# Ledger of designs, part 74: peptides against a protein of PDB entry 3OIQ

Target 1, 212 residues: chain A of PDB entry 3OIQ
Amino acid sequence: KNRIFVSSSKDFEGYPSKAIVPVQFVALLTSIHLTETKCLLGFSNFERRGDQSQEDQYLIKLKFKDRGSERLARITISLLCQYFDIELPDLDSDSGASPTVILRDIHLERLCFSSCKALYVSKHGNYTLFLEDIKPLDLVSVISTISTKSTNSSKHSSSELISECDLNNSLVDIFNNLIEMNRDEKNRFKFVKLIHYDIELKKFVQDQQKVL

## One batch from the design tools (peptide; made by RFdiffusion4, then SolubleMPNN)

Design b1_p17_7_s1 (from b1_p17_7, 11 letters changed)
Fold by OpenDDE base, seed 2:
Structure b1_p17_7_s1 (fold): chain B 212 residues (1-212), chain A 17 residues (1-17)
Amino acid sequence: as target 1 above (212 residues)
Amino acid sequence: SLPKDLNRDELQEILAS
């Protein structure tokens, strides 16, 4: 079955009440929830949803059923946090107690762009997204990709082309949403409060603000 | 609404179907 690119988490409202659908999306990492019984990752594109919180629009479950899946979940979290320079408590604590990690509002300090592959699994209109794969995206690479709108139709093989266009459009939409949040005095998100706020990001945001 | 977390039995029933 072909993987479906998802531009909005609202798309799932129209999905079958009983299905397994391979999906892919790009979003910002907003939360990490690791306990003794579950592992969840929250993501958002910050699409406006009325009065609802814009965080955790994509709640992704990691398999956490046995020691093998728990270990894989911990390794996945460790690697993501290492990539994004997110400080974690030591997950290897010799105390035999599984460390608890609860991080929220990650996007207020770091823009953690991630390309996620997941399984949409539904029953009776309820659904869960199960993580299949995650690729962290470098912010400089994201900025360059948006800026260089490279019409280079590199004929990469048609089967894995979740359109470079769909990815780019979603990245643009995320930045536009962040710019709107930054302009809102009531919103906690501010680009200048990002730990990695540099001259490149500043210039990019200033240039995008002129188009909006 | 946030995705409902499916339990093991619910997931097995979906996968067996």
Scores: peptide ipSAE 0.026, ipTM 0.689, DockQ to the pose 0.144
Fold by OpenDDE base, seed 4:
Structure b1_p17_7_s1 (fold): chain B 212 residues (1-212), chain A 17 residues (1-17)
Amino acid sequence: as target 1 above (212 residues)
Amino acid sequence: SLPKDLNRDELQEILAS
């Protein structure tokens, strides 16, 4: 079955009450919840949802049922945090107790763009998203991709072209949402508070702000 | 197009994989 690109977490409201659907989305990592019994990743595109929290619009569950799945979850978290320069407690602590990691509002310090593949699994109208694959995206690469929206789609297959357009549109939407949040005095998000705020990001944001 | 509803057997097969 073809993987469906999801531009909004609201798309799941129209999904079947009993289905398994492979999905893909791009979003910012907003939270990590690793305990002895579960591993969850929160993602958001920061779509305006009224008074609802804009964090964790995509709550992704990692399988955490046995030692193998737990190990894979911990490795996944470690690799993501290493990639994004997120400081974690040592997950391999010899003390036999798996460290608890609860990180929230990651987007306030770091823009952690991620391309996620997940399984939408619904039962009785409730759903869970299970992580299948995650690719962290480099911010410089994201900025370059948005900036170079030049019409040179080389003759890739029609399916690849659709996926690239969807990805690029979602990345633009995320940045537009962040720009709106940055302009809102009540919003805690500010680009200048990002640890990795540099001249390139500053320039990109300034250029995007002129179009909005 | 929205995904189609899956029957019980299709759900079990995919969850078992």
Scores: peptide ipSAE 0.026, ipTM 0.702, DockQ to the pose 0.042
Fold by OpenDDE base, seed 3:
Structure b1_p17_7_s1 (fold): chain B 212 residues (1-212), chain A 17 residues (1-17)
Amino acid sequence: as target 1 above (212 residues)
Amino acid sequence: SLPKDLNRDELQEILAS
């Protein structure tokens, strides 16, 4: 089955009550929930949904059934946190208790863009998204990709059927949503409060604000 | 187009995995 690119987590409201659908989306990492019994990742594109929280619009479950799947989940979390410079408690603590990690509101401190492949699995009208693959995206690369789109659509990179257009449109939409949140005095999100806020990000945001 | 409803066996295999 072809993988479906998902631009909104609202798309899942129209999905079958009994299905398995390979999906892909791009979003910001908003939460990490690692306990002794489960591993969950929260993502959001910050699409406006009335007065509801914009966090964890995509709740992704990692398999956590046995020692092998638990190890893979812990390694995945470790590698993501290393990539995004997120401080984790030492996961190798000599105390035979598996460390608990609960992080929320990650987007308030760091923009952690991620391309996720997942399985949508529904039964009896409820669904779960299972992680298949995750690619962290570098913020500089995201900014450059959005900024350069004005000219050369010509590079046929033939391999993965995800329209380079769908990825780029979703990245633009996320930034537009963040700009709207930044303009809202009631919203906790502010670009200037990001740990990695630099001159490049400042310039990019200022230029995008002129188009909105 | 949304994929057609999956059969029971395909759902059980993936939920078991």
Scores: peptide ipSAE 0.025, ipTM 0.682, DockQ to the pose 0.049
Fold by OpenDDE base, seed 1:
Structure b1_p17_7_s1 (fold): chain B 212 residues (1-212), chain A 17 residues (1-17)
Amino acid sequence: as target 1 above (212 residues)
Amino acid sequence: SLPKDLNRDELQEILAS
């Protein structure tokens, strides 16, 4: 089955009540939930959903059933946090106690853009998204990609070509949503409160605000 | 989106299963 690019987590409302569908999306990491029994990642594109929380629009499960899957989950979390400069307790501590990590509202401090591959698995109308792959995206690269309107349709072969257009459109939509949140006095999100807020991000946001 | 009928806790429970 071809992988489907998902631009909105609302797309899953129209998905079959009994299916396995490979999907891909781009979103901001919003939460990490690692316990002794489960590992979940929350992502959002901050699409407006009435009065509902815009966090964790994509709730992604990591397999956590045996020592091998637990180790893989811990390594995945560690590598993501290292990439995004998120401080974690030592997950490999010899103390035998599996550390609990509960991070929320990550987007208020850091813009953690991530390209995620997942399996949509539904049964009886309920679904779970299982992580297959995650690629953290560099913010400078995201900004450059949006700014250059890279028409480089690399005509790479007929495999899982998520169009560069779909990725770029989703990145633009995320930034537009963040700009709207930043303009809303009631919203906790503010670009100036990001730990990595620099002159480049400031300039980019100012330029995007003129187009909106 | 979550099915409108599932709250966050119910979803976490389904995802925990």
Scores: peptide ipSAE 0.024, ipTM 0.684, DockQ to the pose 0.190; fails the geometry check

Design b1_p17_7_s2 (from b1_p17_7, 8 letters changed)
Fold by OpenDDE base, seed 3:
Structure b1_p17_7_s2 (fold): chain B 212 residues (1-212), chain A 17 residues (1-17)
Amino acid sequence: as target 1 above (212 residues)
Amino acid sequence: GPPVNLNELELKEILES
């Protein structure tokens, strides 16, 4: 079966109660939960869901069943954190204890755009998303991609065009949601509080606010 | 990827893990 692009975590409410579905989405990394027994990544596109928390709309599980899968999970977390300049406690602590990492509200300090491939696995209406692949996206590249949407639609294959259009639309939706959150005085998210807030991001946000 | 036809046991192990 072809991989399904998911634009909203609400799409899973309509998914089969017993299925395995390969999915892909783009979202912001919001949480990391690494313990001795599990590894979870939280993502969100900050779609409005009434009064519900907008955090961790996509809860992605990494396999953590044996020494090999645990090692892979830890390496994955380390590489993601290195890419996004997220400070982790030293994972190599001589104490022989597996380090515990619990990070929440990552989006309040850093915009960590990620393209994720996952397996949707359901039984009896309950589901789990398992990470298959993750590609961190550079913020400058995200901004440039959204800003240049108007000119280069002509040269790519139809299948690549659909995936690129879906990605670009989701990136725009995420930024629009962040702009709405930034305008809300009750929302903790503010662009000016991001550690990496610069003149380029400021200009981009100001230009996008004129269209909304 | 190929359709992973997980058996019911594999599905249970995945959901309970």
Scores: peptide ipSAE 0.028, ipTM 0.687, DockQ to the pose 0.058; fails the geometry check
Fold by OpenDDE base, seed 1:
Structure b1_p17_7_s2 (fold): chain B 212 residues (1-212), chain A 17 residues (1-17)
Amino acid sequence: as target 1 above (212 residues)
Amino acid sequence: GPPVNLNELELKEILES
């Protein structure tokens, strides 16, 4: 089956109660939960969900059942945190104790845009998203992609290419949602509180605010 | 029936199972 691009975590509400569906989405990393027995990543597009928390709209499970899968999970977390300049405790501590990492509200300090490939696995009306692949996105590249109306849909007719349009639309939607959150005095999210808030991001936000 | 909107807690429980 072809991989389905998901623009909203609400799309999963309409998915089959017993299925395996390869999916892909773009979202901000919001949480990391690594314990001795589990590894979870939380992502969000910050879509308005009424009075519900906008955190962890996509909760992604990493396989964590054997030494091989545990090692892969730890490497994945390490590489993501290295890419986004997130400080982790030394995961390789010789002390035999697997370090516990619980990070929340990552988006309040860093915009960690990520393209995720996952397996939607449902049984008895419940579902789990299993991580297959993750690509961190550079913020400068995200800004440039949104700013350039890249109408260059190169007709790469390969059935595996998520439409550049779907990616761009999702990135725009995320930024629009962040702008709305930034305007809301009750919302904790503020662009000026981001550790990496620079002149480029400031200018981009100001330009986007004029269109909204 | 309409897909049951699993709340965040229910999703966590499913993922922890």
Scores: peptide ipSAE 0.029, ipTM 0.640, DockQ to the pose 0.189
Fold by OpenDDE base, seed 5:
Structure b1_p17_7_s2 (fold): chain B 212 residues (1-212), chain A 17 residues (1-17)
Amino acid sequence: as target 1 above (212 residues)
Amino acid sequence: GPPVNLNELELKEILES
């Protein structure tokens, strides 16, 4: 079965009540929930959903059933946090106690763009998204991708490739949503409050604001 | 991974895990 690119988490409302569907999306990391018994990652494209929280629109579960899967989950979190310069308590504490990590509203300090492959699993109308793969995206690369509208159709013949159009559209939509949030005085999100807010991001945001 | 045709029991175990 071909992997489906998902542009909105609302798409899952129309998905089969009993299915397994490989999916892919691009979103911002918004939360991390690592305990002794589970690992969850929250993602969002900040699509407006009325009065609903825009955080954790994609709640992704990491397999956490045995020591091997737990270790893989912890390594995944560590690598993501290292990539995005997210400070974590030392996960390697010799104390044998698995540290609990609960981070929320990550997007208020850092734009953590991520390309996720997940397995949509549903039964009786309820669904869970299981992480299959995650690729962190560099912000400079995201900005360059949006700016260049690169039609580099790399003829990679694999049925699993996101169309360049789907990726670019999703990235543009996320930035547009962030710009709207930044303009809203009631919204806590502000570009100027990002730790990595630099001249390049400032210029890009200013240029995008002129097109909206 | 390959689309695994999971039976209802396997689906339940995955969803409850």
Scores: peptide ipSAE 0.027, ipTM 0.685, DockQ to the pose 0.058; fails the geometry check
Fold by OpenDDE base, seed 4:
Structure b1_p17_7_s2 (fold): chain B 212 residues (1-212), chain A 17 residues (1-17)
Amino acid sequence: as target 1 above (212 residues)
Amino acid sequence: GPPVNLNELELKEILES
């Protein structure tokens, strides 16, 4: 089955009530929920949804049913946190209890762009997204990708070109949403409060603000 | 609607169906 690129989590409202659909999206990591019994990743593109929380628009479940899947989930979380410089609480509590990690509003401190592949699995209108693959995206690379209008019509297959355009459009949309949030005095998100706020990001945001 | 966490049995049923 071909993987479907998803630009909005609202797309799932039109999905079949009983299906398995491979999907792909790009979003910001907003939350991590690792307990003894489950592992969830929250992502958002910060589309306006009225007064609802803009975090966790994509709630992605990692399989957590056996020692192998639990280990994979924990490794995935560790690698993501290492990549994004997210401080994990000391996992080495000498108490043989599996470390619990509950992080929220990650986007307030770090822009953690991620390309996710997931399985949409639905039954009776309820659905779960299962993580298949995650690729963390470097912010500098994201900025560069948006700034360089894809003039490289390299002879890649029409399917690959569509996926790149969809990715770029989604990245632009995310930044536009963040700019709107940054302009809103009531919104907690501010670019200047990001730990990694630098001259490059500042310049990029300023340039994007002129187009909006 | 919001993503609903299906239990493992429900998932197995869906994946095996």
Scores: peptide ipSAE 0.024, ipTM 0.648, DockQ to the pose 0.131

Design b1_p17_7_s3 (from b1_p17_7, 8 letters changed)
Fold by OpenDDE base, seed 3:
Structure b1_p17_7_s3 (fold): chain B 212 residues (1-212), chain A 17 residues (1-17)
Amino acid sequence: as target 1 above (212 residues)
Amino acid sequence: SLPKNLNEEELKEILKE
């Protein structure tokens, strides 16, 4: 089955009520929910949806059914948090209780760009997204990709099945949405409040704001 | 309304088909 690139979580409203569809998207990590029985990741592209919360537009379930899948979920969370410099409570506390991690509004402190492969599974009009693969994206690489590709259509045929255009368009859309949120005085998101806010991000935001 | 996520039992049924 061909993997479908998803630019909006609204696309799932038009998906079949009984289907299994491999999908791919790029979004910001917004939440982590790890308990004794469940592991969920929230993502968003911050697309405006009227008065609805823009958080957790993509709710991704990790398989959490046996010791092997639970271990894989915990390792996945650990590696993501290590990559994004997200502080986790010590998972190795000798208390035989699986550590509970509940993080929300991650995007208010860190821009955690992630390319996700998931399985859309639906029955009776309800759906769940299962994580198949996740690639964290470096913010400097995201900024450079958006800044340079406005001019050079260099056909580097890297064999990754994502249209390089679809990825770039989604990254631009996310930044445009963040710029709109930053301009809104009522919105909690501000670029200057990001822990990793630097001169490069500042310059990039200022340059993008001139085009919007 | 957020689309209702499938519960774990519903998912077990679909993944068996």
Scores: peptide ipSAE 0.019, ipTM 0.608, DockQ to the pose 0.171
Fold by OpenDDE base, seed 5:
Structure b1_p17_7_s3 (fold): chain B 212 residues (1-212), chain A 17 residues (1-17)
Amino acid sequence: as target 1 above (212 residues)
Amino acid sequence: SLPKNLNEEELKEILKE
C-alpha cells in the first residue's frame, strides 16, 4: 500500500475501524514518555480543536515488547534528544534500572520539527499509531524551506512533488498555528521563551506575522 | 481526548497478522 500523507490527526476519524495503513506526517515533538513497559512520543501540529489540549495530537507508540525493541526505543529517544538538545537523565545508568523519562510541553522550550512514518492500526473503531521511522528536521532548514516555497513552481507532476508540497504546507500550517498561539495571551507558548530563540527565528516570525 | 488506543490484547492480535 502507498504511504498516505496526513495533514491532520482528525483524518483518522474517517479511517477504517479495522485497518493497517502506512501514514506519514510532520509535526512538533511535544512529549516523551519512556517507562519500563512502554515508549510513547507525542506530536502536534497545534490545530485548534475547540477547548481540547493541542499537545499530543499524534500519540505514537514505539514497539516495546522485548529487549531488542526496548533497546531500539531507548536509542531512538536518545538520538532525538541529542539532535534537539533535550537534556535526558543518563539512560545508560550502570544500575541496570532503565530510567523513567517523562517530558511534557517540549514545544514550550524547543521547536522539534519531525517527519514521522507510522502505521495506523485500528480495530473496533479504536486505533494506535506505531512508529516506523522518524526524521528530525533542523529549524533553519524548515525556515529556509518555507521561505523559498514561493519560487519553485517546477511543473514536475511526480508523486514525490505532492509529498514535498504536502510537507511544506504542513510546515507553514504549524508555524501559523504557533503564531496564533503566541498572539493569545492565555497561551503558554511564546516564541521569546524558546531556548533557541535567535535573530533568524525572530525575523522569520515577524515576517510571517505580516502575512497573517 | 487521547486517541482511544487499542488494548494490549488487540495490539498483540493485529501485530501477529
Scores: peptide ipSAE 0.019, ipTM 0.608, DockQ to the pose 0.172
Fold by OpenDDE base, seed 1:
Structure b1_p17_7_s3 (fold): chain B 212 residues (1-212), chain A 17 residues (1-17)
Amino acid sequence: as target 1 above (212 residues)
Amino acid sequence: SLPKNLNEEELKEILKE
């Protein structure tokens, strides 16, 4: 089955009521919910959705049903947090209690861009997204990709039909949404409050704000 | 209304198909 690129989590409202659809999206990591019984990742592109919370627009479930899947989920969380420099309690603690991790509003401190592959699974109009793969994206690389109008139609081979355009458009849209949030005095998000706020990000935001 | 997440039983049924 071909993987579908998803630009908005609203697209799922139009999806079949009983289906399994491979999907891919890019979004910011907003939450981590690891308990003894479940693992969930929240992502958002911060699209305006009326009065609804802009967080956790993509709620992704990790398989958590046996020791093997639980271990894989914990390793996935550990690796993501290590990549994004998110401090976690030691997940390997010899105390036979699985540590609980509940992180929210991650985007207020760190821009954790992630390319996610998931299975959309629906029945009776309800759905769940199951994580298949996750690739963290480097912020410098994201900024570079947006700044370089990549006219590189790299004629690279046939297999992953995610147009470089769809990825780039989604990254631009996320930044535009963050700029709008940053301009809103009522919004908690501010670029200057990011732990990794540097001269490069500052310059990029300033340049992007002139186009909006 | 936004589609709600499937419960674990519903998920187990779909993943067996």
Scores: peptide ipSAE 0.020, ipTM 0.618, DockQ to the pose 0.190
Fold by OpenDDE base, seed 4:
Structure b1_p17_7_s3 (fold): chain B 212 residues (1-212), chain A 17 residues (1-17)
Amino acid sequence: as target 1 above (212 residues)
Amino acid sequence: SLPKNLNEEELKEILKE
């Protein structure tokens, strides 16, 4: 089955009540929930959903059922946090107890863009997204991708072209949503509060704000 | 209402099919 690009987590409302569908999306990492029994990653594109929290629009489950899957989940979390400069307690502490990690509102301090591949798994109208693959995206690369109108796609197949356009559109939408949040005095999100807020990001945001 | 996440048992059943 072809992988479906998902631009909104609302798309899942139209998905079959009993299916397995490979999906892909791009979003910001918003939460990490690692316990002794489960591992969840929250992602958001910050699409306005009325009065609902804009966090965790994509709740992704990592398989956490055996020592092998638990190890893979912990390694995945460790690598993501290392990539995004998120401080975690040492997951390898010799104390035999796997540390509990509960991080929320990650987007308030760090823009953690991630391209996720997941399995949509549904039964009786309920669904779960299982992580298949995650690619962290560098913010500089995201900014460059949005700033460079992708004119060079002339060599890829029509299917690859669609995926690149969808990715770019989603990245633009995320930034537009963040700009709106930044303008809202009631919203806790502010670009200037990001730990990695630099001259490049500042300039990019200022330039995007002129177009919106 | 957003569909709720499947419980682990429901997931085990679906992944066996």
Scores: peptide ipSAE 0.020, ipTM 0.614, DockQ to the pose 0.190

Design b1_p17_7_s4 (from b1_p17_7, 7 letters changed)
Fold by OpenDDE base, seed 3:
Structure b1_p17_7_s4 (fold): chain B 212 residues (1-212), chain A 17 residues (1-17)
Amino acid sequence: as target 1 above (212 residues)
Amino acid sequence: SLPKNLNEEELEEILKE
């Protein structure tokens, strides 16, 4: 089955009530929910949906049913948090209880861009997204990609071009949504409150704000 | 309303089909 690129989590409202569909999207990591029995990752592109919360637009489940899948989930969370400099409570506490991690609103402190591959699974009109693969994206690389590609449309194979255009368009849309949130005085999101806010991000935001 | 997530048992049943 061909993997479908998803630009909006609204696309799932039109998906079949009984299906298995491989999907791919890019979004910001917004939440981590690791308990003794479940592992969930929340993602958002911050697409405006009327008065609904923009948090956790993509709720991704990690398989968590046996010691092997639980170990893989914990390693996945650890590696993501290490990559994004997210502080986790020490997982090595000698108390034989699996550490509980509940993080919310991650995007208020860090822009954690992630390219996700997931399996959409539906039955009776309900669905779950299962994580198949995750690639964290470096913010400098994201900024560079958006800034440089306005000029170089001429040299890659047609199949790589489509997936790369879809990725770039989604990255631009996310930044545009963040700029709108930053302009809204009622919105909690502010670029200047990000822990990693630097001169490069500042300049990029200022340049993008002139186009919007 | 957000679509209700499938439980793990419902998912294991679907993945066996």
Scores: peptide ipSAE 0.038, ipTM 0.719, DockQ to the pose 0.168
Fold by OpenDDE base, seed 4:
Structure b1_p17_7_s4 (fold): chain B 212 residues (1-212), chain A 17 residues (1-17)
Amino acid sequence: as target 1 above (212 residues)
Amino acid sequence: SLPKNLNEEELEEILKE
C-alpha cells in the first residue's frame, strides 16, 4: 500500500474503523511519555481545534511489549533527545529501574521538527498510530526549505514531487500557526523564549510575519 | 474526544489479520 501523507490529524476521522494504513506526517514534538510499561510521543502542527489543547494532536505509540521493543523505544527517545538537545535523566542508570520520563510542552523551549512514518491501526472506531520511522529535521534545514521555493524538483517522479510539496506546505503551515500563537498574548508560545532562538530564526520569523 | 488508543494485544490481533 502507498504511504499517505497526512496534513491534519482530523483526516483520521474519515479513516476506516478497521484498517491498517501507512501514514506520514511532519509535526513538532510536543511531549514524551516513557514509563515502565509504555512509550508515547506527542506531536502537533498547532492547527486550531477550537478549545482543545493544541498539543499531542498526533499521539504516536512505540511498541513496548518485550525487552527488545522496550530497548528500541528507549534508544529512540535517547537519540531524539540528543538530537534536539533535550536533557533526559540517564536512561542507562545501573539502578535496574528504568527512569520515567514525562516531558510536556517541548515546543515552548525547542522547535523539534520531525518527519514521522506511522501505521494507522484501527478497530471499532478506535485507532492507534504506531511509529515505524522518525527523522528529526534540523531547524536550519526547515527554514532553508521554506525560504527556497522548491523549483529544483524537475528530476523526481510525480509521486515524490507530491510528497515534497506536501511536506513543504505542512512546514509552512506549522510556522504560520506558531506565528499566530506568538502574536496571541494569551498563548504561552513565544519565539524569543526558545532556547535556540538565534538571529537566523529571528530574521525568518520577521520575514514570514510580513507575508501573513 | 480523542479516540481511545488500542492496546498492544489489540494491535497484535489486527496485525495478524
Scores: peptide ipSAE 0.042, ipTM 0.726, DockQ to the pose 0.165
Fold by OpenDDE base, seed 5:
Structure b1_p17_7_s4 (fold): chain B 212 residues (1-212), chain A 17 residues (1-17)
Amino acid sequence: as target 1 above (212 residues)
Amino acid sequence: SLPKNLNEEELEEILKE
């Protein structure tokens, strides 16, 4: 089956109640939940869903059923946290006890853009998203991609170009949603509170705010 | 509300198909 690009986690409301569907999305990492028995990653594009929390719109389960899958999950978390400069407690503690990691509201400190491949698995009207692959995206690269989108009208009608357009649209939508959150005095999200808030991000946000 | 995740047994059945 072809992988479906998902622009909204609401799209899953229209998905079959019994299916396996390979999906792809881009979102910000919002939470990490690693325990002895499970590993979950929360992602969001911060779409407004009425009065619902905008965090963890995509709750992604990592396979965590045997020592091999557990190790892969821990390595995945470690690599993501290293990439995004997220401080983790030492997962390799000599004590043999796997540390519990519960991080929430990651987006309040760091913009962790991630391209995710997952399996949508549904039964009895419930669904779970299983992580297949994750690619962390560099913020400078995201900013550059959004900024250059206006110039590449290359007429190549390949299925790859649809995916690139969808990715770029989703990145723009995420930034627009963050700008709206930043403007809301009640919202905890503020660009100036990001640890990595620099002159480049400041300029980009200021320029995007003029278009909105 | 978080989507009601499938239980582990239901997931293992589906991932074996």
Scores: peptide ipSAE 0.032, ipTM 0.708, DockQ to the pose 0.169
Fold by OpenDDE base, seed 1:
Structure b1_p17_7_s4 (fold): chain B 212 residues (1-212), chain A 17 residues (1-17)
Amino acid sequence: as target 1 above (212 residues)
Amino acid sequence: SLPKNLNEEELEEILKE
């Protein structure tokens, strides 16, 4: 089955009520919910949705039904947090209790850009997104990609027709949404409050703000 | 409203189809 690129989590409202659809999106990691019984990742592109919370627009479930899947989920969380420099309690604690991790509002401290592959699974009009793959994206690489207007039609071969344009457009849209949030005095998000706020990000935001 | 997640049993049924 061909993988569908998803630009908005609203697209799922139009999806079949009984289906399995491979999807891909890019978004910011907003939450982590790891308990003894489940693992969920929240992502958002911060699209305006009226008065609804802009967080967790993509709620992604990790399989968590046996020791093998639980271990894979914990390793996935550990690796993501290590990549984004998110401090976690030691998940390997010899105390036979699986540590509970509940992180929210991650985007207020860190811009954790992630390319996610998931299975959309629906029944009776309800759906769940199951994580298939996740690739963390480096912020410098994201900024570079947006800035260079990559006309690189790299004629790379055949198999994953995610238009480089679709990825780039989604990254631009996320930044534009963050700029709007940063301009809103009522919004908690501010670029200057990011732990990794540097001269490069500052310059990029200032330049992007002139186009908006 | 965010659609309700399917329960594990409903998911396992669909993933077997």
Scores: peptide ipSAE 0.033, ipTM 0.714, DockQ to the pose 0.167

